# Peptides against a protein of PDB entry 6CSU: the designs that were tried, part 99

Target 1, 51 residues: chain A of PDB entry 6CSU
Amino acid sequence: GALEELRGQYIKAVKKIKCDMLRYIQESKERAAEMVKAEVLRERQETARKM

## One batch from the design tools (peptide; made by RFdiffusion4, then SolubleMPNN)

Design b2_p28_6_s2
Fold by OpenDDE base, seed 5:
Structure b2_p28_6_s2 (fold): chain B 51 residues (1-51), chain C 51 residues (1-51), chain A 28 residues (1-28)
Amino acid sequence: as target 1 above (51 residues)
Amino acid sequence: as target 1 above (51 residues)
Amino acid sequence: MEEVLKRIDEQIEKLEKESEEIVKKAEA
């Protein structure tokens, strides 16, 4: 019935939002890892340059 | 009616979830910035140690 | 980040639209 349909719509929306957030988190972790690698490389150069 | 009220409650709940996710994203950005700063500090020490 | 927020907004809009139709049909 209508009640079940409404409930289903709500659950589906929540699950989709959850999925989107999980994807965002995963992608953000990957970007962060790459950013850290780049920063590490830069910092090594800066430290070495100052010696 | 009851269905309209329930619909409203579901929409409100989903919007609340959105707000919670926005807060999480903002806090995650702040934590990421701090993690990068910490990594930079560590890398400076490691580079200097190898010299 | 903007992409995920856009998708979230789309899910809310979908819920609002589709749930409205469910209520209308049930009350007709």
Scores: peptide ipSAE 0.352, ipTM 0.765, DockQ to the pose 0.772
Fold by OpenDDE base, seed 4:
Structure b2_p28_6_s2 (fold): chain B 51 residues (1-51), chain C 51 residues (1-51), chain A 28 residues (1-28)
Amino acid sequence: as target 1 above (51 residues)
Amino acid sequence: as target 1 above (51 residues)
Amino acid sequence: MEEVLKRIDEQIEKLEKESEEIVKKAEA
């Protein structure tokens, strides 16, 4: 009935929001990791230039 | 009626979730900004030590 | 970041519209 449909829509909306947030968090972590990796590479290059 | 009231409650709940997520995102941005600031400071210190 | 917020808003809008139709149909 209408009650179950409303409940279903609510749950579906919440689940989608959750998924969107999880994706955001994952992408943010990946970007942060890539930034750190790039920094480490730059540092290594600088060290190599000083040798 | 009861059905419209329930609808309203569900909408209110998801809007609250949105607000919580917005806060999380904002806090995440602030943390990221502070991390970048700290990184810049470390880089400056390293440069200073090499001078 | 703006993209995730946009998607969240879209989910809320979808809930609002679809739930409204459910209520209208049930109360008709």
Scores: peptide ipSAE 0.353, ipTM 0.761, DockQ to the pose 0.855; fails the geometry check
Fold by OpenDDE base, seed 3:
Structure b2_p28_6_s2 (fold): chain B 51 residues (1-51), chain C 51 residues (1-51), chain A 28 residues (1-28)
Amino acid sequence: as target 1 above (51 residues)
Amino acid sequence: as target 1 above (51 residues)
Amino acid sequence: MEEVLKRIDEQIEKLEKESEEIVKKAEA
């Protein structure tokens, strides 16, 4: 009935929002990891130049 | 009626989730900004040492 | 960042619209 349909819509909306946020967090972590990787490479090159 | 009240409660709950997500995103942006600020300071110090 | 917020808003809008139709039909 109408009650069950409303409940279903709510649950569906919440699940979709959750998935969207998880994806956002994952992508953000990946970007951060890439930035750190690039920084480490720069530091290694700089250390090599100082030798 | 009862269905209207339930609908309202579901919408309210979803909007609360949105607000929580907005807060998380805002806090993450602030942390990222602080990290960039610290990195810029380190780079400035390093440039000064190379002079 | 703007993309995820936009998607969330779209989900809320969808819930509001579709739930309104359910209530209207039930009250008719």
Scores: peptide ipSAE 0.349, ipTM 0.760, DockQ to the pose 0.899
Fold by OpenDDE base, seed 1:
Structure b2_p28_6_s2 (fold): chain B 51 residues (1-51), chain C 51 residues (1-51), chain A 28 residues (1-28)
Amino acid sequence: as target 1 above (51 residues)
Amino acid sequence: as target 1 above (51 residues)
Amino acid sequence: MEEVLKRIDEQIEKLEKESEEIVKKAEA
């Protein structure tokens, strides 16, 4: 009935949000790693130009 | 009625989850920024030690 | 980052809209 449908919609919404967050976390980890590498590279390049 | 009230409770619960996720994302951004700063600092220190 | 927030908002909006229709039908 309507109660079961409402419950189902709630659970579905929560699960979808969970999946979105898990994907965000994974992508964030990957981006963070690349960002650190890029920043280190830029810093080395800047140092080299000043030498 | 009771059905509408339950609907409201589910929506409220999902919005609470959203708020928790927003806080997590915000904290993650702050940690990422600090990690980048720390990495740049370490790189500069390493360069200085080699000079 | 904006993308995940957008998706979350869309899920909430979907829940609000679809649940409203369920209640309307049940209480009619």
Scores: peptide ipSAE 0.356, ipTM 0.766, DockQ to the pose 0.822; fails the geometry check

Design b2_p28_6_s3
Fold by OpenDDE base, seed 5:
Structure b2_p28_6_s3 (fold): chain B 51 residues (1-51), chain C 51 residues (1-51), chain A 28 residues (1-28)
Amino acid sequence: as target 1 above (51 residues)
Amino acid sequence: as target 1 above (51 residues)
Amino acid sequence: MDSVLEKIDEEIEKLEKEGKEIVEKAKA
């Protein structure tokens, strides 16, 4: 009935949001790692030039 | 009625999830910025010691 | 990065719309 349909929609929505957030978190971690790597490399070069 | 109340509760719950996600994203951005800053600083020191 | 929020908004909109339709049909 309508009650079950509403419940189903809610659960589906929550699951979708969960998946989207998990993806966001994963992508953010990857980007963060690459950003740190790039910054480390650039900083090494910059520091070396100043020495 | 009961259906309207339940519907309202589901919407409220999902909106709460959204708010939590917004907060998480904001905090994540802040942490990422601080992490990069810290890595840059540490790398400067480490590179300098090796020169 | 904020594209995830747009997706969440879309899910909320869908929930609100479809939920309303379910309730309306149940009252008919």
Scores: peptide ipSAE 0.381, ipTM 0.780, DockQ to the pose 0.811
Fold by OpenDDE base, seed 3:
Structure b2_p28_6_s3 (fold): chain B 51 residues (1-51), chain C 51 residues (1-51), chain A 28 residues (1-28)
Amino acid sequence: as target 1 above (51 residues)
Amino acid sequence: as target 1 above (51 residues)
Amino acid sequence: MDSVLEKIDEEIEKLEKEGKEIVEKAKA
């Protein structure tokens, strides 16, 4: 009935929002990791220039 | 009626989830901005030492 | 970064619209 349909819509919406958020978090972590990697590379290059 | 009330509760719950996600995203952006600021400061200090 | 918020807004809009339709159909 209508009650079950509303419940189903709610659960589906929450699950989709959860998935979208998990993807956002994962992508953000990947971007942060890339920034750290780039910084480490710059520091290594700078250290090498001082040698 | 009960059906409208339940619908309202589901919408309210989903909107709260959205608000929590917005807060998380905002905090993540602030942390990222602070990391960039710290990196820029380090680069400026390093440039100053070379002068 | 804001694309996830747009997706959430779309899901909320869908929930509101379809939920209203379900309620109205149940009353008819």
Scores: peptide ipSAE 0.384, ipTM 0.779, DockQ to the pose 0.863
Fold by OpenDDE base, seed 4:
Structure b2_p28_6_s3 (fold): chain B 51 residues (1-51), chain C 51 residues (1-51), chain A 28 residues (1-28)
Amino acid sequence: as target 1 above (51 residues)
Amino acid sequence: as target 1 above (51 residues)
Amino acid sequence: MDSVLEKIDEEIEKLEKEGKEIVEKAKA
């Protein structure tokens, strides 16, 4: 009935949000890793210029 | 009625999840910023040792 | 704004809309 359908929709919504969040976390980690890598490279270059 | 109440509760619950996710995202950004700062410092120190 | 937040908002909007439809249909 309507009750079960509402419940189902809620569960589905929560699962969707969960998946979106997991994806965000993964992508965020990848971006963070790339950012660190880029910053490391930048710092090495900057330091090299100061030598 | 009961259906409207349940619907309202589900919406409220999902909005709560949203708020929690917003907080997580904000905190993750802060942690990422700190991680980058720490990595920059580490690289500067490491490069200095190699000079 | 982060795309994930937009997706969440869309999901909430969908839930609100479809939930309302379910309730109204049940009352008919």
Scores: peptide ipSAE 0.390, ipTM 0.784, DockQ to the pose 0.741
Fold by OpenDDE base, seed 1:
Structure b2_p28_6_s3 (fold): chain B 51 residues (1-51), chain C 51 residues (1-51), chain A 28 residues (1-28)
Amino acid sequence: as target 1 above (51 residues)
Amino acid sequence: as target 1 above (51 residues)
Amino acid sequence: MDSVLEKIDEEIEKLEKEGKEIVEKAKA
C-alpha cells in the first residue's frame, strides 16, 4: 500500500545519498593520495638537484 | 493524516542526512585548505634556506 | 565537490515529489 511505497521511496533515497557520499569520500581520498605522491616526487627531484 | 505525517518524517530524516553530509564536506575542505597552507609554508622555508 | 550536493538535492526533490504523488493517490 501507500505506506510501503513511501517507506520504499525513503529507503531508496537514503541509499542513493549514501552512495553519493561514499563516492565523494573515495574521490577525496584519491585526490589526497595523488597530492602526497606529487609532493614526494618534487622533494626527491629537489634532493637530486642538490647532489 | 498518518500518511502525511510519515511522509513528513521521511523528508525530515533525509534532510538531516544532508545536513550531516554538508558538515562532513565542509570539514574535508577545511582539512584540505590546511594541508595546502602547510605545503606553501614548507616551500617558503626551503626557499629561505637556499638564500 | 559541489556536484555531490546537487545530487543530494535532486534526490530530496524526487522524494518530495514522488511522496506527494503517493499520498494524493492514496487519498483518491
Scores: peptide ipSAE 0.389, ipTM 0.781, DockQ to the pose 0.859

Design b2_p28_6_s4
Fold by OpenDDE base, seed 4:
Structure b2_p28_6_s4 (fold): chain B 51 residues (1-51), chain C 51 residues (1-51), chain A 28 residues (1-28)
Amino acid sequence: as target 1 above (51 residues)
Amino acid sequence: as target 1 above (51 residues)
Amino acid sequence: MDEVLEKIEEYIKELEEKSKEIVEKAKE
């Protein structure tokens, strides 16, 4: 019935939001990890040049 | 009626979720900006030490 | 990052429209 359909639409919207936010968080973590990785690489390169 | 009220409640709930997500994203951006700022500062410090 | 917000807005709009349709159909 209409009640179930309304519930379904609500759940659908919430699930989509959840999925997008999870993806956002994951991508944010990946970007942060890449920044750290790049920094570590630069540090190692500098150290190597000094050796 | 009851159906309209339920619809309103669902929309209100989703809008609240949106607001929470907006806040989270804003905070995430601020954290990212701070990370970049810190990295730039470190790089400048290293450069200064080499000069 | 703004893309996520845009999608959320779209989901809200979709909910608003579809729920409106459901309510109107139920009144028939």
Scores: peptide ipSAE 0.421, ipTM 0.789, DockQ to the pose 0.892
Fold by OpenDDE base, seed 2:
Structure b2_p28_6_s4 (fold): chain B 51 residues (1-51), chain C 51 residues (1-51), chain A 28 residues (1-28)
Amino acid sequence: as target 1 above (51 residues)
Amino acid sequence: as target 1 above (51 residues)
Amino acid sequence: MDEVLEKIEEYIKELEEKSKEIVEKAKE
């Protein structure tokens, strides 16, 4: 009935938001990891020059 | 009626979720900005030592 | 980031519209 349909629409909206946020978080983590990796490489390069 | 009330509650709940997500994203941006600021300071320090 | 917020707003608007339709149809 109408109640079930209404509930369904709510759940659908919430799930879509959840999925998008999870993706956002994952992408953010990936970007952070890449930045850390780049920084480590720069530090290693600098260390090598000082040796 | 009951259907209108339920509709209102669902919309309210989803808008609350949106607000929470906005806050999270804003906090993430702030953290990222702080990390960039720290990195810039480190780079400036390194540059100064090389001069 | 802005894209995610825009999508969320779209989902809210969709819920508002579809839920309104459901309520109106139930009154018929």
Scores: peptide ipSAE 0.421, ipTM 0.789, DockQ to the pose 0.889
Fold by OpenDDE base, seed 1:
Formats: C-alpha cells, sequence, structure tokens
Structure b2_p28_6_s4 (fold): chain B 51 residues (1-51), chain C 51 residues (1-51), chain A 28 residues (1-28)
C-alpha cells in the first residue's frame, strides 16, 4: 500500500545518500594516504641526495 | 492526514541527514586545507633555513 | 565534493516528488 511505498522511497533515498558518503570517505582516505606516501618519498629522496 | 504527515516526517528526516553530511564534508574540507597550509609552512621554513 | 552534494539534492528532490505522487494516488 501507500504506506509501504512511502517507506520504500524513504529507505531508497537514505541508502543512496549513505552509499555516496561512504564512497566520499573512502576516496578521501585514499587521497590522504597518497599525500603521505608522496611526502615520505620526497623526504627519502632528499636524504639520499644529502648522503 | 496520517499519510501526508508521514511523508512530511520522511522528508524532514532526509533533510536532517543532508545537513549532517554537509557539516561532515565542510569539516573535512577545513581539515584538508589546514593540512596543506601546514605542509606549505614547513616547506617555506626549510627553504628559509637553507638560504 | 560538490558532486556528492549535488547527488544528495537530487535524491531529496526525487523523494519529494515520488512521495507526493504516492500520497495523491492514495487519496483517489
Amino acid sequence: as target 1 above (51 residues)
Amino acid sequence: as target 1 above (51 residues)
Amino acid sequence: MDEVLEKIEEYIKELEEKSKEIVEKAKE
């Protein structure tokens, strides 16, 4: 009935929002990890040149 | 009626979720900006010491 | 980041429109 349909639409919207946010968080974590990795690499290269 | 009221409650709930997500994203952006600012500052300090 | 916000707004708009249709049909 209409009640179940309304509930379904609500759940659908919430699930979509959740999925997008999870993806955003995951991508953000990956970008942060790559940033740290790049910085560590630069530091190692500089140290190697100084040796 | 009850059905209209339920519809309103669902919409309100989703809008609340949106607001929470907006806040999270905004805070994430601010943290990222501060991280970049800190890194730039460190690089400038290192360059200044080398000069 | 802006893309995520745009999608969320679309989901809300879709819910508003579809739920409106459901309520209207139920009144018939």
Scores: peptide ipSAE 0.420, ipTM 0.789, DockQ to the pose 0.885
Fold by OpenDDE base, seed 3:
Structure b2_p28_6_s4 (fold): chain B 51 residues (1-51), chain C 51 residues (1-51), chain A 28 residues (1-28)
Amino acid sequence: as target 1 above (51 residues)
Amino acid sequence: as target 1 above (51 residues)
Amino acid sequence: MDEVLEKIEEYIKELEEKSKEIVEKAKE
């Protein structure tokens, strides 16, 4: 019935939002990790130059 | 009627979810901006040391 | 980042439109 259809539309919307946010969070973490990795490499190079 | 009321509740709930996600994304952007700012400052300091 | 927000807005619009259609059909 209309009630069940309405519930279905709500659940569908919420699920899509959840999935997109999880993807956003994961991608953001990956970008942050790469940024940190690049910084660590630069720091190691700087330390090596001082030796 | 009850069906219209339920529709309204579902829409309201999803809009609240959107607002929460907007806030999270905004906070994430602010943290990222501060991280970049810190990196730029370190790079400038490194350049200054080489001069 | 903006792409995710745009998608969320689309999901809300879809819910609003489809739910409206459901309610209107039920009144018929």
Scores: peptide ipSAE 0.420, ipTM 0.789, DockQ to the pose 0.877

Design b2_p28_7_s1 (from b2_p28_7, 14 letters changed)
Fold by OpenDDE base, seed 4:
Structure b2_p28_7_s1 (fold): chain B 51 residues (1-51), chain C 51 residues (1-51), chain A 28 residues (1-28)
Amino acid sequence: as target 1 above (51 residues)
Amino acid sequence: as target 1 above (51 residues)
Amino acid sequence: VVRETYEELEKIVKEVQEDIQKLKEELA
C-alpha cells in the first residue's frame, strides 16, 4: 500500500544519496591527488632553481 | 614541508566529510522513521473512519 | 514496518562505512 510505497521510495532515495556521496569522495580524492602532484612538481622546480 | 601539510589538510577534510555524511544518514533515518509513523497513524485513522 | 525500515537503513550505513574505510586505506 501507500505505506510500503513510501518506505520503498525512501530506501531508493537513500541508496541514491549513498552513490552520490561515494562519487563525491572519489572525485575529491582525485582532485587532492592532483594537487599533491602539482605541489611536488613545484617543490622540485624550486629545488632546481636553487641548484 | 608544504607537501606533508597539504596531505594532512586533505586527510583532515576527508575525516570531516565522513563525520558529516554519517550524521546526515542518521538524521535522514530519523526523519524517515517519523514519516513512516505518521503514515501509519493516517492509515489507522482512515480505517477508523471506515468502521 | 518502522523496524524493518530501520534495519534496512542500518545495512546501507554499514555499506557506506565500509566504502569509507576502503577510501581511507587508499589515501594512506
Scores: peptide ipSAE 0.086, ipTM 0.492, DockQ to the pose 0.130
Fold by OpenDDE base, seed 5:
Structure b2_p28_7_s1 (fold): chain B 51 residues (1-51), chain C 51 residues (1-51), chain A 28 residues (1-28)
Amino acid sequence: as target 1 above (51 residues)
Amino acid sequence: as target 1 above (51 residues)
Amino acid sequence: VVRETYEELEKIVKEVQEDIQKLKEELA
């Protein structure tokens, strides 16, 4: 009935939100790691120029 | 240095996102619960009319 | 620094996963 359909739609929506959240965190982690690597490289180059 | 500032800003941003998403899920649960209660009431009224 | 950042991110992800699991159990 309509109640079961509503329940099913809600559960589906919550699962979608969970998946989107986990994907966003994973992608954010990957971008952050790349930014950190780039910054470390920049700092090493700057140190080398000062020597 | 710039590396530590970047790290700090990223961690702060991730924590903010976590809080916003948990709030969104909580509010979504509350709205869904209210919709389910309304549907249950409707179904009970419909059953009563058929008797 | 990279390792420390990764460990902090892993901690946040685990906390989020635990919160999601609690929400799933509450809805069951």
Scores: peptide ipSAE 0.093, ipTM 0.496, DockQ to the pose 0.134
Fold by OpenDDE base, seed 3:
Structure b2_p28_7_s1 (fold): chain B 51 residues (1-51), chain C 51 residues (1-51), chain A 28 residues (1-28)
Amino acid sequence: as target 1 above (51 residues)
Amino acid sequence: as target 1 above (51 residues)
Amino acid sequence: VVRETYEELEKIVKEVQEDIQKLKEELA
């Protein structure tokens, strides 16, 4: 019935939002790590040029 | 009724997940900023020592 | 680099918000 369908939609929505959040966290960590690596490399080069 | 209660639970759950995500993002940004600052400082010192 | 990280995070947040909005519309 309508109540069961709404319940199903609620559960589906919550699961999807949870998955989206987990994906966001994972992708954010990966991008942050790559950015830090790139910045460290640039900083090494910059420091070397200044000395 | 039961339908209104279920709708209310959905809205509440979505709001909670949104708030949790925003908090995580804010805290992650702060930690990332501090980590980058620390790493840049360490890299400057390391490069200086190697030269 | 912190600003660039923030901008990347903002893009992800917007994508997640769009997903949430689609879910809201699906449940409406």
Scores: peptide ipSAE 0.095, ipTM 0.434, DockQ to the pose 0.038
Fold by OpenDDE base, seed 1:
Structure b2_p28_7_s1 (fold): chain B 51 residues (1-51), chain C 51 residues (1-51), chain A 28 residues (1-28)
Amino acid sequence: as target 1 above (51 residues)
Amino acid sequence: as target 1 above (51 residues)
Amino acid sequence: VVRETYEELEKIVKEVQEDIQKLKEELA
């Protein structure tokens, strides 16, 4: 009935939000890891220059 | 240093996203609950009219 | 540092998943 259908639509929407959020976090993690690696490299190079 | 600041900024950003998403889900839940209640009431009224 | 950041992120994701599950159960 309409009640169960409404409940189903809500659950479907929440699941989509969950999926989108997890994807966003995963992509953000990947970008952050690359940024951190770049920063570590920069700091090591700068330390070497100061020697 | 810059490395720790970058890490801190990333963690802060992710925590903010977490909070925003949880708030959105909570608000969506509240709206959905109200819609369900309204639908239940409508169905009960319609059933009564058909008696 | 990258590993530690990743581990902290995983904790955040897990917490979010648990909160979503709780909300789902409250709605059901």
Scores: peptide ipSAE 0.095, ipTM 0.500, DockQ to the pose 0.165

Design b2_p28_7_s2 (from b2_p28_7, 13 letters changed)
Fold by OpenDDE base, seed 2:
Structure b2_p28_7_s2 (fold): chain B 51 residues (1-51), chain C 51 residues (1-51), chain A 28 residues (1-28)
Amino acid sequence: as target 1 above (51 residues)
Amino acid sequence: as target 1 above (51 residues)
Amino acid sequence: VVRGLYQELEEIVKEVEEDIEKLKEELA
């Protein structure tokens, strides 16, 4: 009935949003790590050029 | 009734997840910026010590 | 209402992903 259908839609929507959030968190962590590595490399190069 | 209550709970849960995601995004940006600054400072110090 | 909220969230996530990528390019 309508109640069971609404419950099903609720569970489905919550699971989808949760999955999207977890994926965003994982991807943002990976991008942040790459940015830090890139910045370290840039800083080493700049320091070396100024020596 | 039960249908209205379930609808209310559904909307409440979705709003909560949205707020959690927005907060995580904001906090992750701030932490990423601070990590980059800290790593740049560390790299400068390490390079200076090895000169 | 619920579909609208979810769509808004997806748009915000996409915007943030683009911002992060721009920052990555600027730092490289």
Scores: peptide ipSAE 0.048, ipTM 0.380, DockQ to the pose 0.145
Fold by OpenDDE base, seed 5:
Structure b2_p28_7_s2 (fold): chain B 51 residues (1-51), chain C 51 residues (1-51), chain A 28 residues (1-28)
Amino acid sequence: as target 1 above (51 residues)
Amino acid sequence: as target 1 above (51 residues)
Amino acid sequence: VVRGLYQELEEIVKEVEEDIEKLKEELA
């Protein structure tokens, strides 16, 4: 009935939101990891210059 | 020192990502709620037409 | 540092998943 259809649509929407969030998190993690790697390289280079 | 600076940058990056995700979730939930409300209104209207 | 970042974000994902499950239960 109409109630089941509405419930189904809501569950579908929630699942989509979950997937979008997981993708966003994954992309953000990758960007953050690259930023940290770059910073570590800069720090190592700075340390090497002081040796 | 360099270690503390790196740690600070890491914490700042994580906080920013967390805030961005929470905002995205909130906005997505609001959009989903509006979609559900619209569907409920349509369903009520359909029911009324059958009375 | 990268591992720490991964773990922090994984915790956020778990919190979000729990919230979604609660929403499903409320509409059941």
Scores: peptide ipSAE 0.079, ipTM 0.520, DockQ to the pose 0.054
Fold by OpenDDE base, seed 3:
Parts: sequence; structure tokens; C-alpha cells
Structure b2_p28_7_s2 (fold): chain B 51 residues (1-51), chain C 51 residues (1-51), chain A 28 residues (1-28)
Amino acid sequence: as target 1 above (51 residues)
Amino acid sequence: as target 1 above (51 residues)
Amino acid sequence: VVRGLYQELEEIVKEVEEDIEKLKEELA
């Protein structure tokens, strides 16, 4: 019935938002890690040139 | 009624997910800033010792 | 790096907010 359909829609929406959030978190962590690695490499090179 | 309660539960769930995401973002920014600062400092020291 | 991370996270928040609004419209 209408109540079961609405319940199904809300549950589906919540699950989708949760999945999207987890995906964005994972992708953000991966990008952040790569940015940190790149910055560390640049800092090593810069420091070496200034010594 | 049951429909209003279900709507309330959906809204509550969405708000919770949003809050969790915002908290994750804030904490991630703080951790990233400290991580970069610490790594830059370590790299400066390491490079200096190797010169 | 910190600024870049912040900008990336702002974009993610924006995308998620847009997804939430789309879902609300679909359920209305």
C-alpha cells in the first residue's frame, strides 16, 4: 500500500545518501593522501636547494 | 500518525548523515593541517642532516 | 595542501547537498 511504498522510498533514499557519503569520504581520503605525498616531495627538494 | 512518524524518522536520518559528514570534514581538515605541518618539519630536519 | 583539501571537501559537500535536494524532489 501507500504506506509501504513511502517507507520503501525513504529507506532507499537514506541508503543512497549513506553510500554516497562513504564513497565521497573514501575518495577524499585518497586525494588527500596523494596531495600530502606530493607536498612532502616538493618540500624535500626545496629544502635541499636551500642548504 | 504512522506517516508523520516515518517522515520524521527520514528527516532525522538525513540530518544525522549530514552532521556526520560535516564533522568528518572538519576533523579531516584539522588532521590534514597537523599532518602536513609535522611532515614538513620532519623533512626539513631530515634533509638538513643529510647535507 | 590544506587549501586544496578544503576546496575538495567543499565540492563534495555541494554535490551531496544537491543529491539530497534531488532525492527530496523525487519523493515529493
Scores: peptide ipSAE 0.074, ipTM 0.411, DockQ to the pose 0.038
Fold by OpenDDE base, seed 4:
Structure b2_p28_7_s2 (fold): chain B 51 residues (1-51), chain C 51 residues (1-51), chain A 28 residues (1-28)
Amino acid sequence: as target 1 above (51 residues)
Amino acid sequence: as target 1 above (51 residues)
Amino acid sequence: VVRGLYQELEEIVKEVEEDIEKLKEELA
């Protein structure tokens, strides 16, 4: 019935949110890692210029 | 230095994302629960009308 | 479901923290 369908739709939506959230966090982690690596490279270059 | 600050900012951002996502899921669960309750009420009313 | 999601998020955060520590080692 309509109630069971609604419950099913909710469970489906929660599963989708879970997947979207995990993907977002993974992408955020990757972007942050690249930013950190870029900063490390800049600092190494600055150190080299000061030597 | 700038690198340590960036790393610290990232960790802070990840913690914030965790909290925001958990809150979003909780709010979504509450909204879904209210929808289910409303549907149950409608079904009870329909059943009563058919009796 | 929510508790499971929280546990998964905690694991992801731990992985991120470990990755940050590895990046610190790259600077040394």
Scores: peptide ipSAE 0.066, ipTM 0.496, DockQ to the pose 0.051

